# Ledger of designs, part 14: peptides against a protein of PDB entry 7BBL

Target 1, 86 residues: chain A of PDB entry 7BBL
Amino acid sequence: IAQESLESQEQRARAALRERYLRSLLAMVGHQVSFTLHEGVRVAAHFGATDLDVANFYVSQLQTPIGVQAEALLRCSDIISYTFKP

## One batch from the design tools (peptide; aimed at target 1 F47 T50 L52)

Design b2_p10_5_s3 (made by RFdiffusion4, then SolubleMPNN; from b2_p10_5, 4 letters changed)
Fold by OpenDDE base, seed 2:
Structure b2_p10_5_s3 (fold): chain B 86 residues (1-86), chain A 10 residues (1-10)
Amino acid sequence: as target 1 above (86 residues)
Amino acid sequence: EVTLVPGPAP
């Protein structure tokens, strides 16, 4: 029988990850989220929204090593991972 | 608790 190519399998995997990612954005609205950034920097903030192309995260009460910012912008490209309680 | 890793556009 015909077998799905490796490239096709990878494409499906990427699509599944993207869908999971987008669903998580909806689930984390209003919740405090722990973000892991580059160089081991970890911050916590309440997730508000993202722009149309999901390039930036608009957050509030951003807890950084040097203080708390009422409102801030996090670039998605700067985020390695995030954790939250749904 | 859920942990996710943002990735590039597929």
Scores: peptide ipSAE 0.269, ipTM 0.780, DockQ to the pose 0.521
OpenDDE base, seeds 1, 3, 4, 5: peptide ipSAE 0.266, 0.267, 0.268, 0.263; ipTM 0.779, 0.780, 0.781, 0.776

Design b2_p10_5_s4 (made by RFdiffusion4, then SolubleMPNN; from b2_p10_5, 4 letters changed)
Fold by OpenDDE base, seed 4:
Structure b2_p10_5_s4 (fold): chain B 86 residues (1-86), chain A 10 residues (1-10)
Amino acid sequence: as target 1 above (86 residues)
Amino acid sequence: SVTLRPGPAP
């Protein structure tokens, strides 16, 4: 019985988190998502898609504190967290 | 609901 190395365990953990994240994107399609951005800004939008490197979220009906944008691009680097109901 | 945080994998 061979034990998996600590590094290998950590790799699996990272991979699992990444897979969870990517699968969440699939689950978000067509759903309204609440995004928490920097400086306490919170917006809601319908998730459309991401680019291949998952650098951006393409959303619609973006509700901001200023108004509603029919279509918008949210950079993932600007997002602290997001919540949705699958 | 599900809450996630985007970003590079740790």
Scores: peptide ipSAE 0.404, ipTM 0.830, DockQ to the pose 0.564
OpenDDE base, seeds 1, 2, 3, 5: peptide ipSAE 0.396, 0.397, 0.399, 0.398; ipTM 0.828, 0.829, 0.829, 0.827

Design b2_p10_6 (made by RFdiffusion4)
Pose (drawn by RFdiffusion4):
Structure b2_p10_6 (pose): chain A 86 residues (1-86), chain P 10 residues (1-10)
Amino acid sequence: as target 1 above (86 residues)
Amino acid sequence: PVATTLDLLS
């Protein structure tokens, strides 16, 4: 059998990486998720959803240094990192 | 519509 092309190999790699990433997003359902935002602000909320094209987060009960926001959308551009415990 | 992780649960 002919060798697998480098392009086909890269495609399989992207699929493997994406599948793992998608599993990690599904694993946040029913969990709290913390975020590190601009200015070093640390917040947390109940995970609701993310967009799949761009990592925007839909969350509830967002706890910030100034209060609690019942529903919130944290844009991908607002976030440096997010952390959760499975 | 924008695709979300909720679509993966459906």

Design b2_p10_6_s1 (made by RFdiffusion4, then SolubleMPNN; from b2_p10_6, 3 letters changed)
Fold by OpenDDE base, seed 2:
Structure b2_p10_6_s1 (fold): chain B 86 residues (1-86), chain A 10 residues (1-10)
Amino acid sequence: as target 1 above (86 residues)
Amino acid sequence: SVRTTLDLLA
């Protein structure tokens, strides 16, 4: 019995992770999200939306070490991880 | 105005 190639298995795994990621974006709409950025910086903000190519996070009430920003643009490439309560 | 991650990390 021929089994699926390793490359095909990896492709399916990447697709599954991508789907979970996109679903998490939908789930966090309107919620406060904690973001871990580079240099150990952690911020919290209400998630609004992203670009169609998910290049940026459009957020509001961004809580930073130097104050609160009413509206902000977080580049997805600058985000290491995030957590939120669904 | 809209701030970016670059502004925060600078």
Scores: peptide ipSAE 0.156, ipTM 0.777, DockQ to the pose 0.039
OpenDDE base, seeds 1, 3, 4, 5: peptide ipSAE 0.127, 0.141, 0.129, 0.108; ipTM 0.761, 0.767, 0.756, 0.737

Design b2_p10_6_s2 (made by RFdiffusion4, then SolubleMPNN; from b2_p10_6 with A3R S10A)
Fold by OpenDDE base, seed 1:
Structure b2_p10_6_s2 (fold): chain B 86 residues (1-86), chain A 10 residues (1-10)
Amino acid sequence: as target 1 above (86 residues)
Amino acid sequence: PVRTTLDLLA
């Protein structure tokens, strides 16, 4: 009985995580999402889309500590986490 | 989009 190599197992794990992440993005479309940013900043916005490499989130109705921005671009590198209701 | 994350944190 052949056993899958550790490297192969890790590859599958990474692939699974990536797929889960991408599916979450798809599920976010059209929904309000709460984003946790650096320095304790938390914002909420309606998710629109991301670029191909998921470097940026294009959002609308961004609720910030100082007001609402109709449209905004959130750099994914600045996002620590996000939550939403599918 | 007119604002970026950096704008929000600035």
Scores: peptide ipSAE 0.142, ipTM 0.765, DockQ to the pose 0.041
OpenDDE base, seeds 2, 3, 4, 5: peptide ipSAE 0.116, 0.098, 0.134, 0.091; ipTM 0.744, 0.724, 0.759, 0.714

Design b2_p10_6_s3 (made by RFdiffusion4, then SolubleMPNN; from b2_p10_6, 3 letters changed)
Fold by OpenDDE base, seed 1:
Structure b2_p10_6_s3 (fold): chain B 86 residues (1-86), chain A 10 residues (1-10)
Amino acid sequence: as target 1 above (86 residues)
Amino acid sequence: SVRTTLDLLR
């Protein structure tokens, strides 16, 4: 019986992770999300959308250490992690 | 370069 190659297994794994990531983005639409950013910064904001290549997060009601910003743009490269309740 | 909110917080 033929077995799947290592390369094929890795491809499937990457595809699965990508799908889970994209599904999480869909799930967080309209919800408040807690973001951990670089430099030890933690913020909370309502998630709106991302661009096609998920380079940027468009958010609203961004709660920052220095105040609330009604509308904001977060570069995904600035985000270490995020969490939310679906 | 586009300044993001994080840039403003630095």
Scores: peptide ipSAE 0.099, ipTM 0.709, DockQ to the pose 0.040
OpenDDE base, seeds 2, 3, 4, 5: peptide ipSAE 0.096, 0.098, 0.095, 0.096; ipTM 0.707, 0.705, 0.708, 0.704

Design b2_p10_6_s4 (made by RFdiffusion4, then SolubleMPNN; from b2_p10_6 with A3R S10R)
Fold by OpenDDE base, seed 5:
Structure b2_p10_6_s4 (fold): chain B 86 residues (1-86), chain A 10 residues (1-10)
Amino acid sequence: as target 1 above (86 residues)
Amino acid sequence: PVRTTLDLLR
């Protein structure tokens, strides 16, 4: 029985993960999102948009330990995880 | 001005 190659399986897996990631971005538009950052830092913000390569999250009403920032930039590389209610 | 994530970690 012919079996899909490992490379093909990995390619499909990456494609599925990418799709799920992009869908999560669409779903969070306009919602307050809780972000977990490095060093145990947790912030909440309203998601606005991302740049074309999804390297940065443009957010508003960023709740930080030192106060609320009206507008802020979150680098995706600094984000460990995020949660929100669709 | 827009603050960056890195500022939160300093």
Scores: peptide ipSAE 0.099, ipTM 0.697, DockQ to the pose 0.039
OpenDDE base, seeds 1, 2, 3, 4: peptide ipSAE 0.097, 0.095, 0.096, 0.090; ipTM 0.699, 0.691, 0.694, 0.695

Design b2_p10_7 (made by RFdiffusion4)
Pose (drawn by RFdiffusion4):
Structure b2_p10_7 (pose): chain A 86 residues (1-86), chain P 10 residues (1-10)
Amino acid sequence: as target 1 above (86 residues)
Amino acid sequence: TLTTHDLLAA
């Protein structure tokens, strides 16, 4: 059999990486998720959803240094990192 | 726009 092309190999790699990423997003359902935002602000909320094209987060009960926001959308551009415990 | 809910629904 002919060798697998480098392009086909890269495609399989993207699929493998994406599948793992998608599983990691599904794993946040029912969990709290913490975030590191601009200015070093640390917040947390109940995970609701993310967009799949851009990592925007839909969360509830967002706890910030100034209060609790019942529903919130944290934009991808607002976030440096997010952390959760499975 | 597609979200993680679309994956759960599927």

Design b2_p10_7_s1 (made by RFdiffusion4, then SolubleMPNN; from b2_p10_7, 3 letters changed)
Fold by OpenDDE base, seed 4:
Structure b2_p10_7_s1 (fold): chain B 86 residues (1-86), chain A 10 residues (1-10)
Amino acid sequence: as target 1 above (86 residues)
Amino acid sequence: RRTTLDLLAA
């Protein structure tokens, strides 16, 4: 019986996770997203887009405890998690 | 435009 190698299985798993992630980004376009950042910082903003290498999130109407920022750039590496209602 | 660093530095 021909078996898929462990490396191939891992590759497919990574590809599936990446696809799911990218589809989630598409799903959040135009929606308000809640972002959890470091040091207990939590903000909400409307998702706009990411850059080419998905290193940054471009958002609008960023709600912070001290006010609303019309436009902002969130570094993906600084985002612990996010949630939104599709 | 603000960055994540701006928020964390506040």
Scores: peptide ipSAE 0.086, ipTM 0.706, DockQ to the pose 0.035
OpenDDE base, seeds 1, 2, 3, 5: peptide ipSAE 0.082, 0.082, 0.079, 0.085; ipTM 0.704, 0.703, 0.704, 0.708

Design b2_p10_7_s2 (made by RFdiffusion4, then SolubleMPNN; from b2_p10_7 with T1R H5D)
Fold by OpenDDE base, seed 2:
Structure b2_p10_7_s2 (fold): chain B 86 residues (1-86), chain A 10 residues (1-10)
Amino acid sequence: as target 1 above (86 residues)
Amino acid sequence: RLTTDDLLAA
């Protein structure tokens, strides 16, 4: 019995994770999200949207250590993780 | 509008 190759299994796993990621983006719209950035920086903001290639997060009410920014652009590549309440 | 670079520079 032929088995699916390891490479194909990994490809399906990546696809599943990507789908979960994209669904989480939809779920966080309008919610306050806690973002963990590099160098131990943690910020909170209301998620608005991303561009089509998910390169940037458009957020509002960004709470940073130096104050609150009404609107901000976060590069997705600078975000290590995030958490929010659905 | 704050950019990631601005934030990380703080």
Scores: peptide ipSAE 0.309, ipTM 0.847, DockQ to the pose 0.035
OpenDDE base, seeds 1, 3, 4, 5: peptide ipSAE 0.269, 0.296, 0.293, 0.302; ipTM 0.829, 0.842, 0.841, 0.843

Design b2_p10_7_s3 (made by RFdiffusion4, then SolubleMPNN; from b2_p10_7 with T1R H5E)
Fold by OpenDDE base, seed 1:
Structure b2_p10_7_s3 (fold): chain B 86 residues (1-86), chain A 10 residues (1-10)
Amino acid sequence: as target 1 above (86 residues)
Amino acid sequence: RLTTEDLLAA
């Protein structure tokens, strides 16, 4: 009985996580999402889309500590986490 | 268009 290598197992794990991530993005479309950024900044916005490499989130009705922005671009690298109701 | 850079600006 052959056993899958550790490297292969890790590869599958990474692939699974990536898939879940991408699926979450798809599920976010059209929904308001709460984003947690650095320095304790938290905002909420309606998710629109991302670019092909998922480097940026294009959102609308961004609720910030100082007001609401109709449209905005959030750099994914600045996002620590996000939550939303599917 | 507002960006994260703007949000994180001190």
Scores: peptide ipSAE 0.421, ipTM 0.885, DockQ to the pose 0.034
OpenDDE base, seeds 2, 3, 4, 5: peptide ipSAE 0.359, 0.262, 0.411, 0.379; ipTM 0.872, 0.825, 0.885, 0.863

Design b2_p10_7_s4 (made by RFdiffusion4, then SolubleMPNN; from b2_p10_7, 3 letters changed)
Fold by OpenDDE base, seed 1:
Structure b2_p10_7_s4 (fold): chain B 86 residues (1-86), chain A 10 residues (1-10)
Amino acid sequence: as target 1 above (86 residues)
Amino acid sequence: VRTTLDLLAA
């Protein structure tokens, strides 16, 4: 019985995770998302879109510890995690 | 447009 190689299995796993991630981005469009940043910083904002390489999140009504920013750019590399209600 | 840099530096 032919068995899929370890490398192939890993490729499928990465592809599945990537797809899940991308689908989550689609699901959060227009919704308020809670973002956890470094050093315990937590913000909430309405998700607008990302750039082609998903390097940045374009958001609106960003609720920060010091106030609300109408529009903002969140670098994905600065985001530890996020949560939202679809 | 503000960025995460501004947030983390605040």
Scores: peptide ipSAE 0.219, ipTM 0.825, DockQ to the pose 0.035
OpenDDE base, seeds 2, 3, 4, 5: peptide ipSAE 0.219, 0.216, 0.204, 0.213; ipTM 0.826, 0.822, 0.815, 0.821

Design b2_p10_8 (made by RFdiffusion4)
Pose (drawn by RFdiffusion4):
Structure b2_p10_8 (pose): chain A 86 residues (1-86), chain P 10 residues (1-10)
Amino acid sequence: as target 1 above (86 residues)
Amino acid sequence: SATTEDLAAS
């Protein structure tokens, strides 16, 4: 059998990486998720959803240094990192 | 836009 092309190999790699990423997003359902935002602000909320094209987060009960926001959308551009415990 | 809910429903 002919060798697998480098392009086909790269496609399989993207699929493998994407599948793992998608599983990691599904794993946040029913969990709290913390975030590191601009200015070093740390917040947390109940995970609701993310967009799949851009990592925007839909969350509830967002706890910030100034209060609790019942529903919130944290844009991908607002976020440096997010952390959760499975 | 597609979301993780749409993914879970699939």

Design b2_p10_8_s1 (made by RFdiffusion4, then SolubleMPNN; from b2_p10_8, 5 letters changed)
Fold by OpenDDE base, seed 1:
Structure b2_p10_8_s1 (fold): chain B 86 residues (1-86), chain A 10 residues (1-10)
Amino acid sequence: as target 1 above (86 residues)
Amino acid sequence: PLTTLDLLAA
């Protein structure tokens, strides 16, 4: 059995993580999600959708420290982590 | 609409 190259192993690993991530986005639709942003900022919002390159999260009923925003656009690059109940 | 910039700003 030929040993798979490190490069190909890493490629498969990245693909697996990407798949898991995308599946989480699908499961997130319609649910309230808690987001952790930089500087200790935490918000909660109902997930709506993302753009094709998954660069932004389009959410509604965003609960922020300064109030509730009906609709908002969260840049994925600004999100450290998120949690939700499927 | 509000964006992450608004949340991280001051």
Scores: peptide ipSAE 0.370, ipTM 0.870, DockQ to the pose 0.035
OpenDDE base, seeds 2, 3, 4, 5: peptide ipSAE 0.365, 0.365, 0.367, 0.369; ipTM 0.873, 0.873, 0.874, 0.875

Design b2_p10_8_s2 (made by RFdiffusion4, then SolubleMPNN; from b2_p10_8, 5 letters changed)
Fold by OpenDDE base, seed 4:
Parts: C-alpha cells; structure tokens; sequence
Structure b2_p10_8_s2 (fold): chain B 86 residues (1-86), chain A 10 residues (1-10)
C-alpha cells in the first residue's frame, strides 16, 4: 500500500482550508458581515469583493460608532475574524 | 473611500 507522505497530507490540508476560505468569501457577497478588527474595533458592512491577492476587502454601508461610510476598504491584515448569516 | 487605517486612527 503506497502511503501518502506527511508533506502531501499537509499540502492537501492547506488546499482544503484555502478552498473553504474562498468559498466563504463567495458566500458573503451581498450580505452584511460583522468584522472584528484590531484594537477592539467591530464593524458591520456589506461585503462586495476582494482584490486578486485577497489583500483588501471592498465593502459598502460600513457601520461605525461615528456613522455610516457608503464605501470602505478593509485590509485583510487588519481583520481578526468575520461572521455572517448565509 | 476610507481604509481600516482611518478607522483605527480614531
């Protein structure tokens, strides 16, 4: 029985996680998403899209304590987590 | 368009 190497198993795991992440982004399109950012900042916004390298999140109707921003750019490096209802 | 940097600076 040919046994898959540990490296191959890790590669498949990384690929599966990447796919799940990308699918979650697709599922968020057009939905209101709650974002947890650094320094205790939490915002809600409608997810639009990301750029090619998924470095930025393009959102609309960004709700902040000081008001609503019609359009905003969230850097993925600033995002700790997000939640939404599909 | 505002960025996360703008939000974190507040």
Amino acid sequence: as target 1 above (86 residues)
Amino acid sequence: MRTTLDLLAE
Scores: peptide ipSAE 0.054, ipTM 0.658, DockQ to the pose 0.035
OpenDDE base, seeds 1, 2, 3, 5: peptide ipSAE 0.053, 0.048, 0.053, 0.053; ipTM 0.658, 0.653, 0.658, 0.656

Design b2_p10_8_s3 (made by RFdiffusion4, then SolubleMPNN; from b2_p10_8, 4 letters changed)
Fold by OpenDDE base, seed 5:
Structure b2_p10_8_s3 (fold): chain B 86 residues (1-86), chain A 10 residues (1-10)
Amino acid sequence: as target 1 above (86 residues)
Amino acid sequence: SLTTLDLLAA
């Protein structure tokens, strides 16, 4: 029986992960999201949008250890994880 | 506005 190559399997896996990620971004629009950053920093903010290449998160009402920021830009590469209630 | 770097530097 013919079997899909390892490269093809990995490609499908990457595509699936990408799709799940993009769907999660869509789902959290307008919701308050908890972000975990490096050095144990944790913040919460309302998600607005991202760049076309998903390089940055544009958020509002960012709750930080040093105060609340009305509008902010979070680099996606600096975010370890995020959680939200859909 | 605030950026991620500002948060990590604080």
Scores: peptide ipSAE 0.245, ipTM 0.842, DockQ to the pose 0.035
OpenDDE base, seeds 1, 2, 3, 4: peptide ipSAE 0.051, 0.110, 0.210, 0.092; ipTM 0.657, 0.737, 0.824, 0.718

Design b2_p10_8_s4 (made by RFdiffusion4, then SolubleMPNN; from b2_p10_8, 5 letters changed; failed a check: a repeat of another design)
Amino acid sequence: PRTTLDLLAA

## One batch from the design tools (peptide; aimed at target 1 D53)

Design b2_p11_3 (made by RFdiffusion4)
Pose (drawn by RFdiffusion4):
Structure b2_p11_3 (pose): chain A 86 residues (1-86), chain P 11 residues (1-11)
Amino acid sequence: as target 1 above (86 residues)
Amino acid sequence: SLAELTAALNA
């Protein structure tokens, strides 16, 4: 059999990486998720969803240094990192 | 960044 092309190998790699990433998003369902935002602000909320093209987060009960927001959309551009315990 | 990561995964 002919060798697998480098392009086909790169496509399989992207599929493998994406599948794992998608599993990690699914794993946040029913969990709290914490975020590190601009200015070093640390917040947390109940995970609701993410967009799949851009990592925007839909969350509830967002706890911030100034209060609790019942529903929130944290844009991908607002976030440096997010952390959760499975 | 998260934007770069999601762009690379959806390429």

Design b2_p11_3_s1 (made by RFdiffusion4, then SolubleMPNN; from b2_p11_3 with E4D T6F)
Fold by OpenDDE base, seed 5:
Structure b2_p11_3_s1 (fold): chain B 86 residues (1-86), chain A 11 residues (1-11)
Amino acid sequence: as target 1 above (86 residues)
Amino acid sequence: SLADLFAALNA
């Protein structure tokens, strides 16, 4: 019985993850998102846009432990995870 | 640190 190659399986897996990521970005539009950052920092912010090539998150009303920033830029590399209510 | 960054942002 024919079996898909490992390389092909990995390719499909990466494609699926990319699609899920992009769909999550679309779903984030206009919603408050909770971001888990490094060093135990958690923030909430309204999602504005993202720069797909640089993977920057442009957000508003960023609630940080020490105050609210009207507009801010979150680097994807600083983000461990995020959650939101669609 | 990231905490320092946020401190600076809200200073």
Scores: peptide ipSAE 0.103, ipTM 0.705, DockQ to the pose 0.033
OpenDDE base, seeds 1, 2, 3, 4: peptide ipSAE 0.102, 0.101, 0.101, 0.101; ipTM 0.694, 0.698, 0.695, 0.703

Design b2_p11_3_s2 (made by RFdiffusion4, then SolubleMPNN; from b2_p11_3, 3 letters changed)
Fold by OpenDDE base, seed 5:
Order: structure tokens, then sequence, then C-alpha cells
Structure b2_p11_3_s2 (fold): chain B 86 residues (1-86), chain A 11 residues (1-11)
């Protein structure tokens, strides 16, 4: 029987994940997002935007373990996961 | 660490 190549399967999988990721970015605009960072750090902030290559998250009202930061920049590499209610 | 960074930013 016909079988899709592993390379093609991986390509489709990456494309699907990328699409889901981008859609989540669109959906979180204006919403409070809970971010899980390294070392067990968890913060919440209102999503503002990302840069063109989605390397950074520009957020407001960042609730950190120490205090609230009015505006902040979160590096994507620092983020393990995030969740929000659209 | 990230925690240290947040401490510094909010000091």
Amino acid sequence: as target 1 above (86 residues)
Amino acid sequence: SLLDLFAALNA
C-alpha cells in the first residue's frame, strides 16, 4: 500500500504545530496569559504583541513573584508553556 | 536565574 514518507509526515506535523502556535498568539491578544517559565517561575500578564520572528513577548501588567511590572519583555526561550482563556 | 532577574527588576 502507499505510504507517506517519514520526511513528509514530519513536515506536515511541523506545519500543523506552527499553525496552532500562530493561532494561539492571535487568540491571546488582549487577554491575560499565564506563563510557565524555568526554575518553577510562573507569571501572569496581558499579552500585547510579539516581534516579527516571535522571539519575544511584549506584555503588560506582569505579575511576578516579587511584584507587578507595568510593561515587560519575555523571551520566548524563557517560556516553557502558557495558558489562557480566549 | 530568572528569579534573581525578577527580584532585580522589581527592586
Scores: peptide ipSAE 0.144, ipTM 0.728, DockQ to the pose 0.032
OpenDDE base, seeds 1, 2, 3, 4: peptide ipSAE 0.139, 0.138, 0.138, 0.140; ipTM 0.724, 0.724, 0.723, 0.726

Design b2_p11_3_s3 (made by RFdiffusion4, then SolubleMPNN; from b2_p11_3, 4 letters changed)
Fold by OpenDDE base, seed 2:
Structure b2_p11_3_s3 (fold): chain B 86 residues (1-86), chain A 11 residues (1-11)
Amino acid sequence: as target 1 above (86 residues)
Amino acid sequence: SLLELFAELNR
């Protein structure tokens, strides 16, 4: 049995990570999510949807250090990490 | 900065 190539192994690993990410998005719909942003900024918001092509998070009730925004977009490039309870 | 952006959004 021929050994799977390194390239094929990496491709499967990327696919697995992508699936985990997508499932996490489904799990967080309607829930409050805590986002860690750059410059030590932390915000909380209810997740609504994401645009996979544009790489934006559509959120509501965004709690920022200086106030609450009813509706907002978070750029994925601004996000370091996020946590939520499924 | 991100804080400046949020300040503008919450005006």
Scores: peptide ipSAE 0.081, ipTM 0.662, DockQ to the pose 0.032
OpenDDE base, seeds 1, 3, 4, 5: peptide ipSAE 0.079, 0.050, 0.081, 0.080; ipTM 0.660, 0.630, 0.659, 0.664

Design b2_p11_3_s4 (made by RFdiffusion4, then SolubleMPNN; from b2_p11_3, 4 letters changed)
Fold by OpenDDE base, seed 3:
Structure b2_p11_3_s4 (fold): chain B 86 residues (1-86), chain A 11 residues (1-11)
Amino acid sequence: as target 1 above (86 residues)
Amino acid sequence: SLLDLFAWLNA
């Protein structure tokens, strides 16, 4: 049988990642999220929103090593990973 | 990593 084209395989892979990401955003609403940043920095915050091009995370109650920020903007380029308990 | 994910999202 005919094999799926390489382009089609890549499209499917991207779609799968996008779906996983979007589902995680929906799941983290109302929960405290732990963000791992560069240089071993870890912060916790409540998710607010992201922009359409996934450039920024808008969060609240950001717990940092030097205190709590009521509202903050995290650049996605600074985020290595995030975790939360649904 | 999230960076990899974001790269795929924007590619």
Scores: peptide ipSAE 0.045, ipTM 0.636, DockQ to the pose 0.510
OpenDDE base, seeds 1, 2, 4, 5: peptide ipSAE 0.044, 0.037, 0.044, 0.042; ipTM 0.630, 0.621, 0.635, 0.629

Design b2_p11_4 (made by RFdiffusion4)
Pose (drawn by RFdiffusion4):
Structure b2_p11_4 (pose): chain A 86 residues (1-86), chain P 11 residues (1-11)
Amino acid sequence: as target 1 above (86 residues)
Amino acid sequence: PAATVHDLLAT
């Protein structure tokens, strides 16, 4: 059989990477997720959902240095990193 | 509306 084209190989790689990423998002269901925001602020909340095109987070019980926000949307642009324990 | 993790769970 003909060799697999480099383009086809890159496509399979993107699919493999994406599938793993999507599993990692699904794994946050039912868990708390912490975030590192701008200015070094560390917060945490109960995971609700993310958008799939851009990594915006929908969370509840967001705990911030100044209080608790019952529902919140943390925009992708607001976040440097997020961390959770499976 | 944007696709979310809930769409994956519903699938």

Design b2_p11_4_s1 (made by RFdiffusion4, then SolubleMPNN; from b2_p11_4, 6 letters changed)
Fold by OpenDDE base, seed 4:
Structure b2_p11_4_s1 (fold): chain B 86 residues (1-86), chain A 11 residues (1-11)
Amino acid sequence: as target 1 above (86 residues)
Amino acid sequence: SPLTTDDLLAA
């Protein structure tokens, strides 16, 4: 019986996670999302879109500890986690 | 100009 190699299994796993991630981004569109950044920074904002390589999140009505920003650009690599209500 | 993560992490 043929069996998929470990490397191939890992590749499929990564692909599946990537797909789930991208789908979550689509689900976020138009919703207020709570973001957790480094150094204990937590913000909330309405998710708008990402760039083609999903390097940045374009958001609006960003609620920060120092006030509300109409528009903001969040670097994805700086985001530890996010939550939202679908 | 929109706020960026750099601004958020500055403080």
Scores: peptide ipSAE 0.443, ipTM 0.886, DockQ to the pose 0.037
OpenDDE base, seeds 1, 2, 3, 5: peptide ipSAE 0.443, 0.439, 0.439, 0.438; ipTM 0.885, 0.887, 0.887, 0.887

Design b2_p11_4_s2 (made by RFdiffusion4, then SolubleMPNN; from b2_p11_4, 5 letters changed)
Fold by OpenDDE base, seed 1:
Structure b2_p11_4_s2 (fold): chain B 86 residues (1-86), chain A 11 residues (1-11)
Amino acid sequence: as target 1 above (86 residues)
Amino acid sequence: PPRTTWDLLAE
């Protein structure tokens, strides 16, 4: 049996990760999510949606160290990780 | 190192 090329394997891996990511976004809708940002900053917010290219997260009730922001935009590039209960 | 959500989105 011919071995799949390393490039093909990597492509499949990336595709799987992207799918997992997108599915998590879908499951996230309407839920409070804990976001870990750079420099150890952690915030929590209700996830609303992302733009079509998933460059930004539209959230509400953003809990920050200095208070709650009713509505906010989080750049996905600023987000290291997130957790939530589906 | 852990991958960011941005890394997961990237092609």
Scores: peptide ipSAE 0.136, ipTM 0.653, DockQ to the pose 0.059
OpenDDE base, seeds 2, 3, 4, 5: peptide ipSAE 0.103, 0.117, 0.106, 0.135; ipTM 0.693, 0.704, 0.638, 0.685; seeds 2, 3 fail the geometry check

Design b2_p11_4_s3 (made by RFdiffusion4, then SolubleMPNN; from b2_p11_4, 6 letters changed)
Fold by OpenDDE base, seed 2:
Structure b2_p11_4_s3 (fold): chain B 86 residues (1-86), chain A 11 residues (1-11)
Amino acid sequence: as target 1 above (86 residues)
Amino acid sequence: RPRTTWDLLAE
């Protein structure tokens, strides 16, 4: 009956965003993803997996301006945004 | 900080 505190509301909001993020990762598996990095760099790669704390993306067929890398590791902190088609 | 494959390619 009592109103939920602001802190608990914010906690639920963060949890919901985290869930959406994790679900997006599941949807990415096996698909080509376009990544926007710093300095206007854009790359495309097939998403494979992440590490346990979701700090890194393990990808394949990474298309870069200088060539294609069969397997690569991308730090999530270096990624501004990404898009894909489920 | 661990280096990524991207970092290596950028060199």
Scores: peptide ipSAE 0.114, ipTM 0.680, DockQ to the pose 0.039
OpenDDE base, seeds 1, 3, 4, 5: peptide ipSAE 0.105, 0.099, 0.106, 0.102; ipTM 0.666, 0.696, 0.672, 0.663; seed 5 fails the geometry check

